Peptides against a protein of PDB entry 7BDX. Designs and how they scored, part 105

Target 1, 212 residues: chain A of PDB entry 7BDX
Amino acid sequence: EMGAAACTLLWGVSSSEEVVKAILGGDKALKFFSITGQTMESFVKSLDGDVQELDSDESQFVFALAGIVTNVAAIACGREFLVNSSRVLLDTILQLLGDLKPGQCTKLKVLMLMSLYNVSINLKGLKYISESPGFIPLLWWLLSDPDAEVCLHVLRLVQSVVLEPEVFSKSASEFRSSLPLQRILAMSKSRNPRLQTAAQELLEDLRTLEHN

## One batch from the design tools (peptide; made by RFdiffusion4, then SolubleMPNN)

Design b2_p14_7_s2 (from b2_p14_7, 6 letters changed)
Fold by OpenDDE base, seed 4:
Structure b2_p14_7_s2 (fold): chain B 212 residues (1-212), chain C 212 residues (1-212), chain A 14 residues (1-14)
Amino acid sequence: as target 1 above (212 residues)
Amino acid sequence: as target 1 above (212 residues)
Amino acid sequence: MSAGEIREERLLSP
C-alpha cells in the first residue's frame, strides 16, 4: 500500500517539468528507471497466472511507474535521458506491449504507449524505438486491441513514424506490405471522435506519402 | 526495492516548496500521511525482534517517509496541513521517539526530530506537540541518547519551547523541576560545535527566563 | 498539410 501511495504521489508531481528535472538531476534516476522496467516486467509476467485485480496496489504502483515514465518523456531533457541512459526501459516497454494480449492490461498499455509517443517527439527517440526489432509487427499487434484508447495511442505512434521521412523511409516497404488498412479504415468510422480523427489523419498522411 | 526508490525520489523532490504544494493539493495527501504513520510505526515495532540492517530497503523507505514529512513541515502550508489534517502522524512521531531506545535508529530519530522542529516553527504546531502527553519526559528521554545529532535536534526543539512564552508558561513548572541541567551543561562542553552552540544558547535562554 | 503538432503529454495521477 505505502509504496503505491508514494509512487502515485511521485507520478502526480512529475507532471511538473521542474520535478522531472529534479528527478533526473539526482544520482538515483538511473537506478529508479532500471528497477521500474524490472518491476513492470515482473508485473506483466505475473498476469499469466492470476487475474490481478485492476485496482490492486500492485496495479496502481505499476500504473504510477508508467505514468512517471510518460511525464519524464514529456520533457526534452527527459526524452534525452531515456534515450541515452535508460534504453533498457524503452526496450522493456516495447517488449511488454508485445507480451500483453489484446484487451489485457488496457490502462498499462495506454500509459506505455503514451510514454513511447512522448519519446517519439524526439527524432533520436523515434529512431531508437522504430529501429527496435519487431516494431512494425508490434504496432499491428497493438492495433488488434479491442480498446479504443489503445488503438488511438498506437495510431498516434504510427503517425509519428509516418510524419518523419528519415524514419519512415527505412521501414516503408515493410510498413506498406503489412499495413492493416482495413482496420485503420474501420477506425476512421469509429464512434470515438479521437480515434476517428486519428485514423482519418493517418489515412490522409499515408495517401500523401503514396503520391510522393 | 522499488517502493524505497520511488519514496526516496519523492523525498528528494519534496525539498521544493512547489512539490510540497503539489503533494498537498491532491486528494491523496491525507491517505499518504495516514499510511506514512502506520508504516513508520510498523517499522519501529519490528525492530524489537530483528536487528534490521540500517541500510535495508525498509529502513531507507522509512527514512524517506520521515524526510518527506520534514520537507512538508518546512513550509507554512505544510505545517498547517500537518497540524490541521495529520495530527495522528504527529502523535505517531512523538510516540515512536519514545518507543525507541537510546542509540536505536539514530537516523530515523534525527529525521523525526527535524520534522517536529519544523512543525514547532508554527505557534499552533508548537502548541500541539508541546501539549502532547509526556512531551517533557520525552525530551529528557531523547537527551539521554548517546548520539550528538539526536541531542542537537532535541535541544533545538527545547529551544523552540523556551523561546515561546505562551507555550513555556504552561509547562514551566514541570520543565524546571525535571530539567537535566547537568546533561545540558555537559553538552555545552561537547566537541561537536553545533551541539556545543545549541547547548550554550539554551543555557543562556534559560538564565534569561530565570531573571524574568 | 498542417504539421500535426506532436504535443507533449503529461499525465496527472488518476
Scores: peptide ipSAE 0.034, ipTM 0.826, DockQ to the pose 0.053
Fold by OpenDDE base, seed 5:
Structure b2_p14_7_s2 (fold): chain B 212 residues (1-212), chain C 212 residues (1-212), chain A 14 residues (1-14)
Amino acid sequence: as target 1 above (212 residues)
Amino acid sequence: as target 1 above (212 residues)
Amino acid sequence: MSAGEIREERLLSP
């Protein structure tokens, strides 16, 4: 109870850039993000079966942690901190996204994907994530999720790769050979307007790259 | 571990007035401070004997909570919030200060006393605390502590009562009849400069009130 | 600020 309440308040105030800077300027930031990764990993490992109590104190605690990471990654110095000093956390997020089944822990997946997207705004962050072992297969695994919000945030992360020539050139062969085109085409016909638009934009970007 | 880390970060950033306003502007503030009181009470009740592991995660967690309350009470809107909406927390702090033995949980006592002092900056807060049952006996109980920092913060709180005629007039008889004068005189000879000064100032204030 | 607020930046299209 109290841990979830404290972490939720910290999440709420971490939407402020100045609060993120204050967190990172402290001597405890490294330890906090190390324990964050461990806590998230422990939570995911403790998930027995497909049913998650979304309103549990433990779930709220982990959501708050993922929210804090997302808000840290939303600012330049936060991205630099994560990529330079908390790579284990990024590796943990990538691993956990692979460990979760389609439809499992949807809200947590969305927050983790948002954090990775924010990290990918930095070229160094995008390089780090995209060079992670199994990154492209992971994107396609995540894109198999039935949840529209998960798929939306996956498509945004895919677009970050596609729009960066220095990153895309390294994996273009694997990307093209494994692209779940039928899945993306299905999303371009989604009733969810945000998902529909994101899928259409990605398809346009991919077409442009085939003609160049 | 993680709860203590999160709460410690929240404590660190709560030194900012804007962060305190953000905490109080949220819908979860009431619940947070309710659980805070319960958590502090549970911790004190779990103290078996005189030996506290000061470096335990639980201790650090409770220190962070007390630190947050102190920082909230340090600003005007925070004092108003505590006195209007979290009186149970103030009552809990007063109770816990009475439940702790001399020399026990010194750091926690200091933080709780600092929070009460900050609340006492507001006349409404000072009235509320000073009208609490057993408040004057509690001050003398706390002043029996062997720790100079505890005694310093008690003397500051006593001074807040003495310097407010509207409060002091209500309890002047009890205050004068129970005043541990020899203890305060001993503190005025302390090798601790801060304690020495605080005791001397209080003795001067008391002398001034006897002549009026 | 409400608890659970998420800040996110957007990748600028090249």
Scores: peptide ipSAE 0.034, ipTM 0.819, DockQ to the pose 0.068
Fold by OpenDDE base, seed 3:
Structure b2_p14_7_s2 (fold): chain B 212 residues (1-212), chain C 212 residues (1-212), chain A 14 residues (1-14)
Amino acid sequence: as target 1 above (212 residues)
Amino acid sequence: as target 1 above (212 residues)
Amino acid sequence: MSAGEIREERLLSP
């Protein structure tokens, strides 16, 4: 309980850039982010099969941790820190996104995907995550999720790959061969306006790349 | 472990007034401070007799909690919040300071005393703690501590009582009858310059009150 | 979405 309350407060204040700088400027940051990945992994491993997000202090705690990572990744110095000093955490997030079934831990997936998207704003971060083994299959696995918000944040991450020629060129063959085009087309017809727009933009970006 | 790391970061950033305002402006603050007292109490109750501060994650966690309370109490809106909305926490701190033996949990005592001193800057806070049952005996119990830093922070709290006529007048009889004058005189001769100065100032303040 | 707006996603805790 107390840990969840403290992490929730830390998450809230980490929305400030100056607070993120203060977190990173301290000597405790490395330990914090090291344990964060372990805690998130332990939570996911504790889920018995198709267990939905528990409305529990444990869930709130892990959400707050993922939120803190997202807020740190939202600013330039935070991305630099994560990519240079906390790669194991990024690897853990990628792993956990793969370990979770479609519809499982939807809120946590969204937060983790938001953190990866923020990391992808840094070219070094985008390179790191896109060069991770199984990254492209992971994107398609995540796009199979029935949740529109999960799919939205996956599409945004896919777009960050597609819009960076230096990254896309390395995966272009695998990307083209495995692209779930019918799934993306279905999303472009979604009633969810955010999902619809993201899918439409991605389809336009893909068309532009096919002609260049 | 993760809770200690999160609380430590929250403690560090709570040194900023704007972060304290952000903590208090959220809907989670009441729950956080409610659980804080319970957690601190649970820690003290878990100490088997004369156990010193454990160099443990649990100790670090509780230190960070006490540090957060101190930092919140350091600013005007934080004092207002604690005195108006978290009185149970103040009662718990007073209780824990009484439950601890001389030399037991020295760092925690210092942090709790610092928080009470900060609360005492608010006249409402000073009134609240000084009107607590057994407050004067508690001060003398704490002054029996062999630790110079504990004694220093007790003397500062005693001075805040002595310097406020509205508060001191209510306890003046009990204060005069129970004052450990020889102990304070001994502290005024301490090799610790901070303790020496605090004891000398208090003795001067007491002399001034005897002549008025 | 123009590549230029660094869409920093800051999340306040619910």
Scores: peptide ipSAE 0.037, ipTM 0.826, DockQ to the pose 0.056; fails the geometry check
Fold by OpenDDE base, seed 2:
Structure b2_p14_7_s2 (fold): chain B 212 residues (1-212), chain C 212 residues (1-212), chain A 14 residues (1-14)
Amino acid sequence: as target 1 above (212 residues)
Amino acid sequence: as target 1 above (212 residues)
Amino acid sequence: MSAGEIREERLLSP
């Protein structure tokens, strides 16, 4: 499809900071990200429990959209824009991550988690997403995924919460009471070196917080 | 539509030389411009003599595609790419300009003519388009358009041919025999100052060529 | 630059 091709090219060029600034400096950014959220939601709803066709035009289209959001969130002005002006999109991403079953739409989950991670680089972004209803249960739900890349990006997002005292203090009780420690320990023994490292680092960070 | 929105943003950022280089440096450029031509052709065929809905998602999508082609052709490496690797797209643009009736899809005609004009900046591009079958008759067909902007861009393209001796010499006989002089003279009296100036300049250039 | 800013992830289109 031409739409998927155009969106894919837009994704590619959005890796540039100057391109992100150009996208956001226009009068169309708000509408674009509003439609993006709706489109992603419609796509996930259309899956109706079936296995995603990974190479479909629709899948590639939605992946490109998620990639654009990730690249916008990779830049300071983009994070500010998303948190200030496109909160509905962030809420949609959080919702969709909850709606998808373990093993379903792995690539999309990874992209959405990367976008949330990038948003979490800013204290304002981290506060916003971590204060979302059901955020901690969502992290544990996602950590039940059989995919190592999904789990890796969940662990990285958890680490962003744990490393920020202002955020962690608010949810520390819930976090400690519900922490899937056995799952994280299992990941620290993973044959996937990236997952292994991320799980080990998180366990070290958690131990440091218990001693403080 | 999300596709139209994404394509419109891609059009906007393609005004940058660095973005055009990024688009062309990727492995997807050839396929993208191939699909672009097919999409534009399909759109024009779908009009079936009806008046284009100027504000439709499909119209905006195709305008954005034509805008991207124009922006690519505005840059030296983009012109080289189009003339060397996307000739089918140039052929499609020439065909579509012939297929559209006077007054039909004015905005699209203007964009396509701008793309051809940009291609004509290079001698190789100018040679390619001017040697296309029916090129001179096509210019006169387009000059019958009631729209002043269409006519303006036709006159500019004609001027590009007339100002290049290597190109004009090959078609000088056909050009002189079929030149719609009365139409160009009428345009030199236009109330539209841009059209008036373009027609006057072309008439001066033609007079200079008759004396040489 | 916060330690988080160094962790920027830009995704090239696959």
Scores: peptide ipSAE 0.034, ipTM 0.825, DockQ to the pose 0.063

Design b2_p14_7_s3 (from b2_p14_7, 5 letters changed)
Fold by OpenDDE base, seed 2:
Structure b2_p14_7_s3 (fold): chain B 212 residues (1-212), chain C 212 residues (1-212), chain A 14 residues (1-14)
Amino acid sequence: as target 1 above (212 residues)
Amino acid sequence: as target 1 above (212 residues)
Amino acid sequence: LSAGEIREARLLSR
């Protein structure tokens, strides 16, 4: 599809900070990100429990959209824009991460988690997503995924929460009571070196917080 | 539509030379411009003599595509790419300019003519388009358009041919025999100052060529 | 600077 091709090229060029600034400096950014959220939601609803065709035009289109959001969130002004002006999109991403079953739409989950991680670089962004209803249960739901890349990006997002005292203090009780420690310990023994390292680092960070 | 929105943003950022280089430096450029031509052709065929909805998502999508082609052709490496690797797209643009009736899809005609003009800045591009079958008759067909902007861009393209001795010499006989002099003279009296100036300049250039 | 602010963002291109 031509739409998927155009969106894919837009994704590619959105790796540039100057391109992100150009996208956001236009009068169309708000509408674009509003439609993006709706489009991603419609796509996930259309899956109706079926296995996603990974190479379909629709899948590539939605991956490109999620990639654009990730690249916008990678830039300081992009994070500010998303947190101030596109909160509905962030809410949609959080919802879709909850709606997808373990093993379903792995690539999309990874992209969405990367976007949330990039948003979490900003304290305002981290506060916003971590205060979302059901956020902690969502992290544990996602950590049940069989995919190592999904789990890796969940651990990185958890680490973003744990490393920020202002955020962690608000949910510390819920976090400690529900922490899937056995799952994280299992990941620290993973043959995947990236997952292994991320799980080990998180366990070290958690131990440091228990002693403080 | 999300595709139209993404394509419109891609059009906006393609005004940057660095973005054009990024688009062309990727492995997807060839496929993108191939699909672009097919999409534009399919759109024009779908009009079936009906008045284009100027504000339709499909119209905006195709305008954005034509805008991207124009922006690519504005850059030296983009002109080289189009003339060397996307000749089918140039052929499609020439065909579509012939297929559209006077007054039909004015905005699209203007964008396509701007793209051809930008291609004509390169001698290789100018040679390619001017040697296309029916090129001179096409210019006169387009000059019958009631729209002043269409006519303006036709006159500019004619001027590109007339100002290049290597190109004009090959078609000088056909050009002189079929030149719609009365139409150009009428345009030199236009109330539109841009059209008036372009027609006057072309008439001066033609007089200079008759004396040489 | 929050610990999050010093983290490197990930840019993706396809």
Scores: peptide ipSAE 0.030, ipTM 0.820, DockQ to the pose 0.072
Fold by OpenDDE base, seed 3:
Structure b2_p14_7_s3 (fold): chain B 212 residues (1-212), chain C 212 residues (1-212), chain A 14 residues (1-14)
Amino acid sequence: as target 1 above (212 residues)
Amino acid sequence: as target 1 above (212 residues)
Amino acid sequence: LSAGEIREARLLSR
């Protein structure tokens, strides 16, 4: 309980750039982000057993942790820190996104995907995550999710790869061969306007790349 | 472990007034401070059994909680919040200071005393704590501590009572009858310059009150 | 296409 309350407050204040700088300027940031990955992993592993209520203190705690990572990754110095000093956390997030089944832990998936998207704003971060083993299959696995918000954040991450020639060129063959085009086309017809727009933009970006 | 890391980061950033305002402006502040008291109480009760290492994650967690309370109490809006919305926490801190033996949990005592001193800057806070049952005996119990830093922070709290006529007048009889004058005189001769100064100032303030 | 301000997904903790 107390941990969840503290993490929730820390998440709330981490929306400020100055608070992110203060978090990272301290000597305890490395330990915090190291344990964050372990805690998130332990939570995901516990779901295969007892259906932890999504509203449990443990769930709220892990959501707050993922929110903190996302807010840190939103800031330039935070992205630099994560990519340079907390790569194990990024690896853990990628692994957890793969371990979760479609429809499982939807809120956590969204937060983790938002964190990866924020990391992808840094070219070094985008390179790091895109060069991770199984990254392209993971994107398609995540796009199979029935949740529109999960799919939206996957499409945004896919777009960040597609829009970076230096990254896309390395994966272009695998990307083209495995692209779930029918799934993306279906999303471009979604009633969810955010999902619809993201899918349309990605389809336009893909068409532009086919002609260059 | 993770809770201690999160609380430590929250403690660090709570040194900022804007962060304190952000903590208090959220809907979760009440829950956080409610659980804080319970967690601190549970820790103190656990010390009567196994000697928890002062450097344990649990100790660090509780120190961070006490530090957060202190930093919140350092700000005007934080004092207002604690005195109006978190009185149970103040009662818990007073109780815990009484439950701890001389030399026991010195670091926690210092943090709790610092929080009470900060609360005492608000006249409503000073009234509330000074009107607590057994407050004067508690001050003298705490002054029996062999630790100079504990005694320093007790003397500062005693001074806040003595310097406020509206508060001191209500307790003046009990205060005069129970004042450990020899202990304060001994502290005025301490090799610790901070303790020495605080004891000298308090003795001067007391002399001024005897002549008025 | 001007690199639109990548809206940093600042998660306001609700």
Scores: peptide ipSAE 0.034, ipTM 0.822, DockQ to the pose 0.055
Fold by OpenDDE base, seed 1:
Structure b2_p14_7_s3 (fold): chain B 212 residues (1-212), chain C 212 residues (1-212), chain A 14 residues (1-14)
Amino acid sequence: as target 1 above (212 residues)
Amino acid sequence: as target 1 above (212 residues)
Amino acid sequence: LSAGEIREARLLSR
């Protein structure tokens, strides 16, 4: 309980850029983000048996951790820190997104995807995550999720790859050969307006790249 | 481990007034401070058997909690919050200071005393803590501590009582009859310059009150 | 989403 409460408060205040700078300026930052990955991984591994109630203190704790990572990744110095000093955490997030089944841990997936999207704003971060083994298959695995919010954040991450020529060129062949075009087209007709817009924009960006 | 790391970061950033305001503006603040008292109490109750290594994750967690309370109490809105909405936490801190033996948990005592001192800056806070059952005996119990830093913060809290006529008048008879004058006089000759100064100032303030 | 606000950075559309 107390750990979840403390972490939830830390998440709330980490929405401030100045708080993120203060977190990263401390000597405890490296240790915190190192243990964060381990804690998130331990939580996901514990799910394989019991339908852990999403409202548990442990769930709330892990959600707060993922929220903190997202807020850190939202600012330039936070992205630089994660990409330079917390690569293991990024690897863990990518791994956990792969380990989770469609429909499993939707809220956590959303937060992890938001963190990766924020990291992808940094070209160095985008390069790092996109060069991770199985990154393109992972995107398609995640895009099979029944949850519209998961799919939305996957599409946003895909867009980050597509809009960066230096990154896209490296994976363009694999990307084109495996692209779940029918799935993205279906999303462009979604009743969820955010998902619809994201799918439509991505399809427009892809069409622009086919003509260049 | 993770809880201690998160709480330590929260403590670090809580040195900012804006962060304290953000903590208190959230709907989770009441729950956090409610559980804080329980956690600190549970920790102190666990000490009666094993020499818990002061460097344990649990110790670090509780130190961070006490540090957060101190930083919250350092600002006007934080004092108002504690005195209005977290009186149980103040009662717990007073209780724990009484339950601890001289020389026991020095670092925690210092942090708790610092929090009470900060609360005492608010007249409403000073009234509340000074009207607590056994408050004057508690001050003398704490002043028997062999640790100069504990004694220093006790003297500062005593000074807060002495300098407030409205508060001092209510307890003046008990205060005068039980004052460990020889102990305070000994502290005014301490080799610790901070303790020496605090004891000397308190003795001067007491002399001023005897002549008025 | 629950207890904490999420700050989200935007990709500067090139």
Scores: peptide ipSAE 0.032, ipTM 0.822, DockQ to the pose 0.069; fails the geometry check
Fold by OpenDDE base, seed 4:
Structure b2_p14_7_s3 (fold): chain B 212 residues (1-212), chain C 212 residues (1-212), chain A 14 residues (1-14)
Amino acid sequence: as target 1 above (212 residues)
Amino acid sequence: as target 1 above (212 residues)
Amino acid sequence: LSAGEIREARLLSR
């Protein structure tokens, strides 16, 4: 209980840039983010055995950790820190997104995808995550999720790749050959307005890339 | 481990006034400080059975909690919050200071005494803690500690009482009758310059009160 | 092509 409460407060205050700078300015940041990855991994591994109550202290703790990572990645110095000093955490987040089944741990997936999207704002971050083994198959695996928020954040991450020619060119062949076009077209007809817009914009971006 | 790391980061960033305001501005603050008291109490109760390693994750977690309380109490709105909304935590800290033996959990005692000193900056806070049952005997119990830092923070808290006539007048008889004058005189000869100064100042303040 | 302001997703703890 207390750990989840402390971590949840840390998540809340980490929405401030000054707090992120304070977190990163300490000698404890590296250890914290190392253990964060391990804790998130241990949680996901435990899900295969026990129906963890989605509102358990452990779940809330892991959500808070993913929220902290997202808030750190929302700031330039935080992105630089993650990409330079906490690559193992990024690798772990990518792995966990692959390990989770469609519909499993939706809240955690959303937070992890938001963190990766924030990392993708940095060209170096986008390069790093997009060059990760199995990244393109992972995107399509995640787009198979029934959850509209998961799919929305996947589409945003895909858009970050598509909008960066230097990144997209490296994987354009694999991307085009494996693109779940029918799934994205279906999302462009979604009743969820954010998902609908994101899918429409991505389809427009893809059409622009086919004409160039 | 992860809980201690998160709490330690929260402690570090709580040195900022803006972070304290953010902690208190959330709906989670009351729960956090309630569980904080319970966690600290559980830790102190566990010490009677197990020689907890002073550098254990649990010890570090409790130190971080006490540090957060101290940092919250360092700010006007934080003092107001503690005295108005978290009195049970203040009562718990006073209790734990009494439950701990001389030389036991010195670091925790120092942090708890620092938190109470910060609360004592507010007249309402000083009134509240000084009106706590057994407060004067508690001060003398704490002054029996062999640790110079413990004694220093006790002397600072005693000075806060002595310097506030409205508070001191209510307990002046008990204070004068039980004052460990020889102990304070011994501290005024300490090789620790901070302890020496604090004891000298308190002796001067006490002399001033005898002449009025 | 308006460079869509990549809105930094700061998450308030819900």
Scores: peptide ipSAE 0.032, ipTM 0.821, DockQ to the pose 0.053

